Peptides against a protein of PDB entry 4CIC. Designs and how they scored, part 234

Target 1, 148 residues: chain A of PDB entry 4CIC
Amino acid sequence: KVSTKGHYGVQAMFDLAQHFGEGPVSLKSIAERQGLSEPYLEQLIAVLRKAGLVKSVRGAQGGYILAREPRDIKVGDIIRVLEGPIAPVESVSQDDPEHSLKFDFSVTKSVWEKVKKSIEEVLDSITLADMLKDAEEAQMAQGYMYYI
Target 2, 147 residues: chain B of PDB entry 4CIC
Amino acid sequence: KVSTKGHYGVQAMFDLAQHFGEGPVSLKSIAERQGLSEPYLEQLIAVLRKAGLVKSVRGAQGGYILAREPRDIKVGDIIRVLEGPIAPVESVSQDDPEHSLKFDFSVTKSVWEKVKKSIEEVLDSITLADMLKDAEEAQMAQGYMYY

## One batch from the design tools (peptide; made by RFdiffusion4, then SolubleMPNN)

Design b2_p29_6_s1 (from b2_p29_6, 8 letters changed)
Fold by OpenDDE base, seed 3:
Structure b2_p29_6_s1 (fold): chain B 148 residues (1-148), chain C 147 residues (1-147), chain A 29 residues (1-29)
Amino acid sequence: as target 1 above (148 residues)
Amino acid sequence: as target 2 above (147 residues)
Amino acid sequence: DEEHFHLGGITDHEPGDKEHFHLSGLTDL
């Protein structure tokens, strides 16, 4: 399972990408469109803002905007900001010494490093601009299915 | 993090692969070599046996063997047996209705499907035989660094 | 605590749910 934090973070960033160039979007409007609680979205946006992926705009038409163009924000950037580094192997939690990965078995580690690299390559290959394009293509395809 | 279950399951299967053709290996000997508790390993081996990846041999020289050749067991097969299907998206746990993935946003879903496919391709591309080869190459490389 | 994106199994806590290999945050492990 992708964490709820990562999933909703990508959704919120995608919503901001859909409105890129239209001006600031309110958290309320994002929350309503994405089916998120406004308080939960506020936490996500605070992290994304601190990381410089989102900007807050003040005033009567205030809200949030992407800090960069959609093409300059990877899904991997969003995930690393919200969830930290992509780690394939459980780091030894000090809290369970019986089930701690005490043996860094080099061969098994290499398997998980390959998995990590593959995940990173996928997430770093997808931008918010790619997601926008995929959404437009999907809407066009659905529109064509209603006209036939 | 890879789950401890998946990680140690792959280690235990790799230990059985290293002894493939030598006869049955005791759980105790695997546990000692892999630094696992014998009871924990017994749970993993029970699942792997039920899935037909491991066979139990009875008798004084009894223990466990791989049910197939190392080349015929993928890391992905081990992970799917121990952890089930590789799922990129959190299924809506009924237990947290506030944080449940209520919106299957098609575009975000497609991202996670790409991640899933990528993980599956990697894990299905690695056999226990590939891991054996990588271990032999690593031992040779370490042996050459000491000379 | 560095938060990490993780691949994990479902811990055996609910009898009947299909176990899945999961990508989760550090907070969900």
Scores: peptide ipSAE 0.021, ipTM 0.767, DockQ to the pose 0.159; fails the geometry check
Fold by OpenDDE base, seed 1:
Structure b2_p29_6_s1 (fold): chain B 148 residues (1-148), chain C 147 residues (1-147), chain A 29 residues (1-29)
Amino acid sequence: as target 1 above (148 residues)
Amino acid sequence: as target 2 above (147 residues)
Amino acid sequence: DEEHFHLGGITDHEPGDKEHFHLSGLTDL
């Protein structure tokens, strides 16, 4: 599962990307547009801010902005901040101490490392700018469907 | 988390691949070699058997065999049998009904579909035969380090 | 019930443990 945290974190960062250059966006407005609770979004934004992906602006028109341009923020950067390192297999050391994977079969581990690498490559290949472009292309395609 | 089920399922299937053509392997011997409980392995093998990836052989030298050649079993086939379809995002419909993902943003969904596709491509590109070859290459490399 | 192999889960580990993005299969309990 991309956690609900990772999913909503990407949505919130994408909302901030759509408003990049327009000034600070309120948590309330992001929550309303993304269908999130404001308290949950506040927790996500606090983590993203601590990681330096988001900045808070104070004042009557205060809120949040992206700390970098949309092209300089990868989806992988958002996921690593919210979820930590991409791990394909749970380190079995936690839930079953009797079934500790004493047999660290190098070959089975290499399968999961290949999966990890593939996920990292995909998430690191997608920027918020790529997502903005995909959204514009989808809107244009919908606009053409209403004129035919 | 590749579930403990998926991980151990791949290990158990790989153990059966290492013994492919030698005859039936007992659950006890697989459990001992893979560091698994025999009852847990029995549950995994029951699912894999029902899916037609494993066959049971009856008799005094009974046990389990791969139902197909190692080259005809992908890691993706094992994972789909044990875990079901590869889903990159929890369907949010279960844990928070108030936070149902009403905003199915097509763009955010497309990111997760790209992740899904990449995982499927990797898991479907690796057969049990590829894993056997990788194990032989690793053993040869270790053998050369001792000489 | 379509069993799904899922990617994720914040381990609720204390601030300092390497949070990992995990690929978990939900067996539908």
Scores: peptide ipSAE 0.022, ipTM 0.770, DockQ to the pose 0.162; fails the geometry check
Fold by OpenDDE base, seed 5:
Structure b2_p29_6_s1 (fold): chain B 148 residues (1-148), chain C 147 residues (1-147), chain A 29 residues (1-29)
Amino acid sequence: as target 1 above (148 residues)
Amino acid sequence: as target 2 above (147 residues)
Amino acid sequence: DEEHFHLGGITDHEPGDKEHFHLSGLTDL
C-alpha cells in the first residue's frame, strides 16, 4: 500500500508540476482537478512545504508552487517525506512478548531488504519530469486515435 | 507490509526447505523453530497445501514436506498463494462515493504499476534454494570469524 | 516512531477481486 497519503501526495505534486512556471496554484484548484478534499490536501501540502518540496506564495493570487524543478523531485522523495522510510514488512508489534520474532533469520530479512531496495530504486528513478513526459505522450497517442 | 501471513508463510516454507529430503516435519517442530503459534501455522500450511506447495504425510512420523524442490518454489509463488496478487497502492475503498479516485490519472497509476512489476521481479527471482544458499554462506562467514 | 511506506492493493477493485499483497513498515531498520 502506497498509503492514501502517499498516493494523493504524488497526485498533488504532479498537479503542481503540470503548472510549473505558470505561477502559484490555489489548493482549491488542485483539490478540484485531483478529486481531493481541500482540508486533506492542506495537510499534505503542509508536510511537503516543511520538507522543502513546495513553496507557499502569499497574496490575492497566492497559492503553492514546486520548490524545485520537476526533474529535481523524485517520486521517492515525495514518498519518503509523506510516509517515511520505505518498508516491505509489517512490523509484528513487539507487544506480544511470547511472539517476539526472535528468529527473524537474517535470510528472510534479506528477502524483504531486496524488495525494499527494488522499490526505492524504482521510486528514485521516476521524477515529476518523467511523469509530465508520460502524460504528454499519452495525450499525443489519444490525439492520433481521434484523427484516424 | 508483507503481511504477517506472508512473512510467516515464507519462514515456514524456508523451514521445510531446510529439512527437504529428511522426511516429514511436524507443525509443532516448525512452530518451535520459527517462533510461531501452532494453530496459526496450521492455517498457513492448509493454504499452502491447497495450492500444491506443501504435501501432508500421514502416520506416526507424519507431518509436512515441500511438494516441489526448493529451486522450483519462488518467494513470489508463496506470496501470491498467501496474499494474492502483489499490489503497491492501498485500494482506497470505493465505499466513500465522495472520495472515489475518479482521477487515478493513467500516469500516477503507471508509477505504481512499475513498483508492482519491480516487486514481482524480485520475489520471482528468489527461490527457496537461493535462501538455503544464503543461509549456508552466512553460517560459513560466522565460522570464519571464530577462527 | 518513524512512519513507514506501506505497499497495498492497486485500485482496480472489481467487486470480488482477490486479497492483494500489501507492503508496510519494517520497524527495526
Scores: peptide ipSAE 0.020, ipTM 0.773, DockQ to the pose 0.114; fails the geometry check
Fold by OpenDDE base, seed 4:
Structure b2_p29_6_s1 (fold): chain B 148 residues (1-148), chain C 147 residues (1-147), chain A 29 residues (1-29)
Amino acid sequence: as target 1 above (148 residues)
Amino acid sequence: as target 2 above (147 residues)
Amino acid sequence: DEEHFHLGGITDHEPGDKEHFHLSGLTDL
């Protein structure tokens, strides 16, 4: 499960990308559009801001903006900030203390490292700009279905 | 975290692959080599057997064997049997009932579907035969460091 | 404790939904 944190973090960052160049977006407006609680979104935005992916703007039209262009923010960057490093396998050391993985067989570990690398490559290949393009293409395709 | 179930299931299947052609392997011997509880391994093997990845052999030399050659068993097949379909995102519908993902935005969903596909492709590209080869290569490399 | 990316399954935990492959992160807690 992409944590609820990672999923909602990507949604919030995508919302900010959709409004990129339009000025600061309020947390309330993001929360309303993305179906998020405003307090939960505030926590996500605090982390994203600390990582330098989001900027806070002060004033009457205050809110948040992307700190970089949508093309310069990967989904992988968002996930690493919110969830830390992508790890496919728990070190099973904690949940069954009798069955601490004493035999972390190098071969089975290599399978999970290949999975990790593959996930990283996918998430690092997708930018917020790619997501914007995919959204535009999807809207155009839906628009054509109403005219036929 | 690959579930403990998926991880240990792959280990148990790999142990059976290492002994493929040597006859039936006892659950006890697999459990000892893989550091598993025998009761836990019995549950895993029951699922793998029901899926037709493992066969039970009866008799004095009874135990388990792979139902297919190591080259004909993908890691993805083992994972799908033990953990079901590979899914990268929880449908967040349950843990926060107020924030049921009403907006399953097609775009964010497409990101996770790409991740899913990538995981499936990796796990479906690795057979138990590939794992056996990797183990042999690793043993050879370690042997050369001692000379 | 490094927070780790958890790829859990989309368990639609509707009662009867299939177990899904969960990539939970190595939280070394």
Scores: peptide ipSAE 0.021, ipTM 0.774, DockQ to the pose 0.143; fails the geometry check

Design b2_p29_6_s2 (from b2_p29_6, 8 letters changed)
Fold by OpenDDE base, seed 2:
Structure b2_p29_6_s2 (fold): chain B 148 residues (1-148), chain C 147 residues (1-147), chain A 29 residues (1-29)
Amino acid sequence: as target 1 above (148 residues)
Amino acid sequence: as target 2 above (147 residues)
Amino acid sequence: DEEHFHLGGITDYEPGDKEHFELSGLTDH
């Protein structure tokens, strides 16, 4: 499970990417489009804002914008902000205090480090701009299915 | 967090790989070497046995062995047996029932599917034989630091 | 508590959860 926080954070950032260049987007409008509660979205946006991924715009047409272009925001950046750094394998031992990993098994640790690295590489290879492109391609594919 | 189950499962399978060809290993000896409780290890081994990754040998020299050569067991195979298939992105929405993902956002789903695929590729690229080799290399490196 | 993206939720099998390697613990705090 990508945390609900990570999932919704990426979803909210993607919504802001879809509106990038159109001006500030209200939290209410994001919440409505993304099926999120506004209070939950406020918490996510607060974290994302503190990390400098989102900017708050004040005024009658106030709301939120991406702080950077969609091409300059990786999914990995969003996840690191919301979830923190991909945990060291040491965190695996904390979940079962009865079965605390007494043995730092270096070889098994190396497996999980390889997994960690692969996840980071994937998440760092995907930008919000890539997601926008994928969405456009999906919409075009749907449009062609209505013409067949 | 790789589940404690997945972690210990890989650890137990690796212990069996280290003893592959030496005959059956007792659960007690695995538990002692791996710092596991014997009852917990029994549960893990039961799952691994049911999946055909481990065999039980009966008798005075009874215990467990790998059901296949270490080169024929991927870490991905162990994880799939213990944890099930890497969950479809649909499972992400089940964690917060209050915030049930009402919207099948295909694009966000595709991100997690790419992550899933990458994890599977990594775990399927590592065998118990690869882990044995890595352990030997680490032991040699330690041995050279003592000289 | 350092907010770590715990890879562990990928595999975190809570007793009673469906037989899925849930990527959950990747990001579960």
Scores: peptide ipSAE 0.018, ipTM 0.781, DockQ to the pose 0.205; fails the geometry check
Fold by OpenDDE base, seed 4:
Structure b2_p29_6_s2 (fold): chain B 148 residues (1-148), chain C 147 residues (1-147), chain A 29 residues (1-29)
Amino acid sequence: as target 1 above (148 residues)
Amino acid sequence: as target 2 above (147 residues)
Amino acid sequence: DEEHFHLGGITDYEPGDKEHFELSGLTDH
C-alpha cells in the first residue's frame, strides 16, 4: 500500500497543479474537491511547505500554491517528502532481536533493491504536468463518449 | 517494506533452490541456515506447498523440495502466493466509511498502477536460478578479495 | 480475504528517525 499520506499528498499536490496560475487555493477547497479532511490536509500541506513544494500566500485570498511549476515537481519528490526514502524491505527494528533479520542475505537484499530502483524510476518519471495532461485527455475522451 | 512473510518466503525458497537436486531438505535445516523460527517457517512452507511451489517428501530423509526447477520459479510467483496481488495503494477497507477513498481519481490511480506494473515486471524478471547465479558470482568475488 | 502485497505506509516520522517509505507487507490479521 502506498500510505494514505502519500496518496493524499499526491492528490493535494495535483489539485494545486490544476489551479496553478489561478492564484492561492484554500485548504478547505482542496479538502472538498479531494474528499480529504481539512485537518489532515493541513498536516500534509505543512510538511510539503517545509520541504519547499508549496508556498503559503497570506491575505484575503490567502491559501497555498505550488512552489514550482507542475513540470518541475515529480511524484517521486512528493513521496520522498511525505514518506521519506523508498524502503522496499522492512528495516527490522532492532527492538525485536528474535526477528532481527540477522542474515543480511546479500542476494535477497539485491532483489528488493531492484524493486526500490524500479519504483523510484517510475515515480521520478511522472510530473504533475504529466498528470495534468492525462487528466485533460481523460476528460476529452469522456466528452466524446457523450456525443456519440 | 516487503512483508516479513514475503522476505522470509523468498529466503526459504532460495534455500530450497540452493539444495535443488540434493534431495529433501528439513525445515529445521532451512530455519537454521536462514535464521528463521521453525514454527514460522512451517507456516510459510504450508502456504507454498498448497500453491504447488514446494513438495513434501515423506520418509527417513523427509522434508521439502522445490516443486519446479529454480528457473521456473519467479520471485513474483513466491510473492503472489504469500502476499497475494501486489497492491500499491492501500485498498481502503470499506469498514472506515469516513476515510473511504470515495474519489476514484483516475489520474492518481494511474500513477499507482504504473508503480504496480513496474514492481510486477521486476519480480517476474527474477527467477530462483538468477538468484543462484548472483550468489555464485558474489562468492567468487569474495574469494578473489582474499587472495 | 484477498491477501494483498501492500507497499507499506509512512510509519510516523518521529523527528530523527530515518524516514523510509516502507512497502509494508501482510498485516498480521
Scores: peptide ipSAE 0.020, ipTM 0.778, DockQ to the pose 0.156; fails the geometry check
Fold by OpenDDE base, seed 1:
Structure b2_p29_6_s2 (fold): chain B 148 residues (1-148), chain C 147 residues (1-147), chain A 29 residues (1-29)
Amino acid sequence: as target 1 above (148 residues)
Amino acid sequence: as target 2 above (147 residues)
Amino acid sequence: DEEHFHLGGITDYEPGDKEHFELSGLTDH
């Protein structure tokens, strides 16, 4: 599973991308649009801000903005910040010696490395700008279905 | 994480592939070679057998064999049997209404569907026969470094 | 522990959900 954290982080970043160039967005407004609790979103945004993907703007019209253009933020960058490195295999915690992946057969490991690489390639191929374009195309397709 | 179940399931199936055509392999011998507990392996093999990927052979030289040739078993088939469908997003349990993925934005969903498709394509592109070939090539490469 | 985005099965903890091979992050447990 993309964790709930990764999923909501991508949603929050996409919301900020939709408002890019319009000025700062309040956490409250993002939370309302994305169906997130404001406290949960605050935690996500704090991590994203620390990673330099989001900027905080102070003042009466304060809030958050993307730190870079939507085309310069990959989905993979968001996921790595929120979830850490993409790992295809559970690090078997050292604590269960019976379930220790002691025999990491090089061949089995190579399967998981291929999966990892594939996930990384997909997530690094999608920018927030690509997501914006897909949203516009989806809205246009819906709009045309109401006029036919 | 590929669950420990998926990982060990692929290892056990690969062990059976290495012995394909030699007759039944005992669970004990697989467990010893793969560093698995025999009880845990028995659970994995039971699931794989029920799914028709493994056959049980009875008798004094009884054990398990692959139900099909290594070329006819994809890694994706093993993973789907052990882990179920490949899902890129956690099904947020309905019980936390605050964390309910209520707004499955179609666009965000499309990202995860692309990830899912990519994983499926990789796992469905690798057979146990491909893994056998990779193992042989790795052994040959190691053998050449010792001479 | 480095938080990793993992392709995890639903670990056995929630009894009701269909076992899915999921890309789970390390949940903070």
Scores: peptide ipSAE 0.020, ipTM 0.772, DockQ to the pose 0.167; fails the geometry check
Fold by OpenDDE base, seed 3:
Structure b2_p29_6_s2 (fold): chain B 148 residues (1-148), chain C 147 residues (1-147), chain A 29 residues (1-29)
Amino acid sequence: as target 1 above (148 residues)
Amino acid sequence: as target 2 above (147 residues)
Amino acid sequence: DEEHFHLGGITDYEPGDKEHFELSGLTDH
């Protein structure tokens, strides 16, 4: 399961993508639309801002904007910022020797590396612009279903 | 990260694949070769046996064997048995309403479904026979590097 | 503590919940 952090991070970034070019969006507005707590969203946005995916705009009409165009932000970029590197196998913490995956059998490792690569390829193939397009197509499909 | 359970389950099944056709392998022997605790391996093997991936052989030379040929066991089959369905997103436990992913935004859900599908495709594309072949190729490559 | 995107079971073994292969971050708590 993608962590709650990754999931909500992608939702928040997608909300900012939907408003791209309209000016800064308040965290309150994002939180309300996405069903997130504002304090939790503040933490996510702080990380995303530090990574240069989001910019803060100051002033009475201040808030947040995407730092780059939606086409220049991959889902993989968001996930790596929020959750770090995509790891297919638990890193054996050196500190628990009893549960240390002592025998990282080369063949088994190669299986998990294939899984990792596949996840990375998927997440790096999807941009916020692709997500915007998918949302528009879904809205059009719903609109046509109500007119039939 | 694949759980320790999934990782060790695949290792144990691969060990049984390496001995396929040689007769039953003791849990002790698997545990020693794979660096696993025997009690932990007993739990894994019990689940795998219940799922019909492993058979128990009784007797003085008893132990475990693969229930099917290595080519007929996918890595995905092992993972589904040990860890259940591959879930791309945490199931919102209904019981913690504050952390419930309330807004499963359809577009975000579709991203995670693509990830799930990709994982399933990879794990279902790899059999224990493929792993055996990869191991043989790796051993040959090491052998040629020493000559 | 390098936060990693993990494909792991949250070992919150509540007895009775269907074990799912989860892509969750192991928060080292």
Scores: peptide ipSAE 0.019, ipTM 0.769, DockQ to the pose 0.161; fails the geometry check

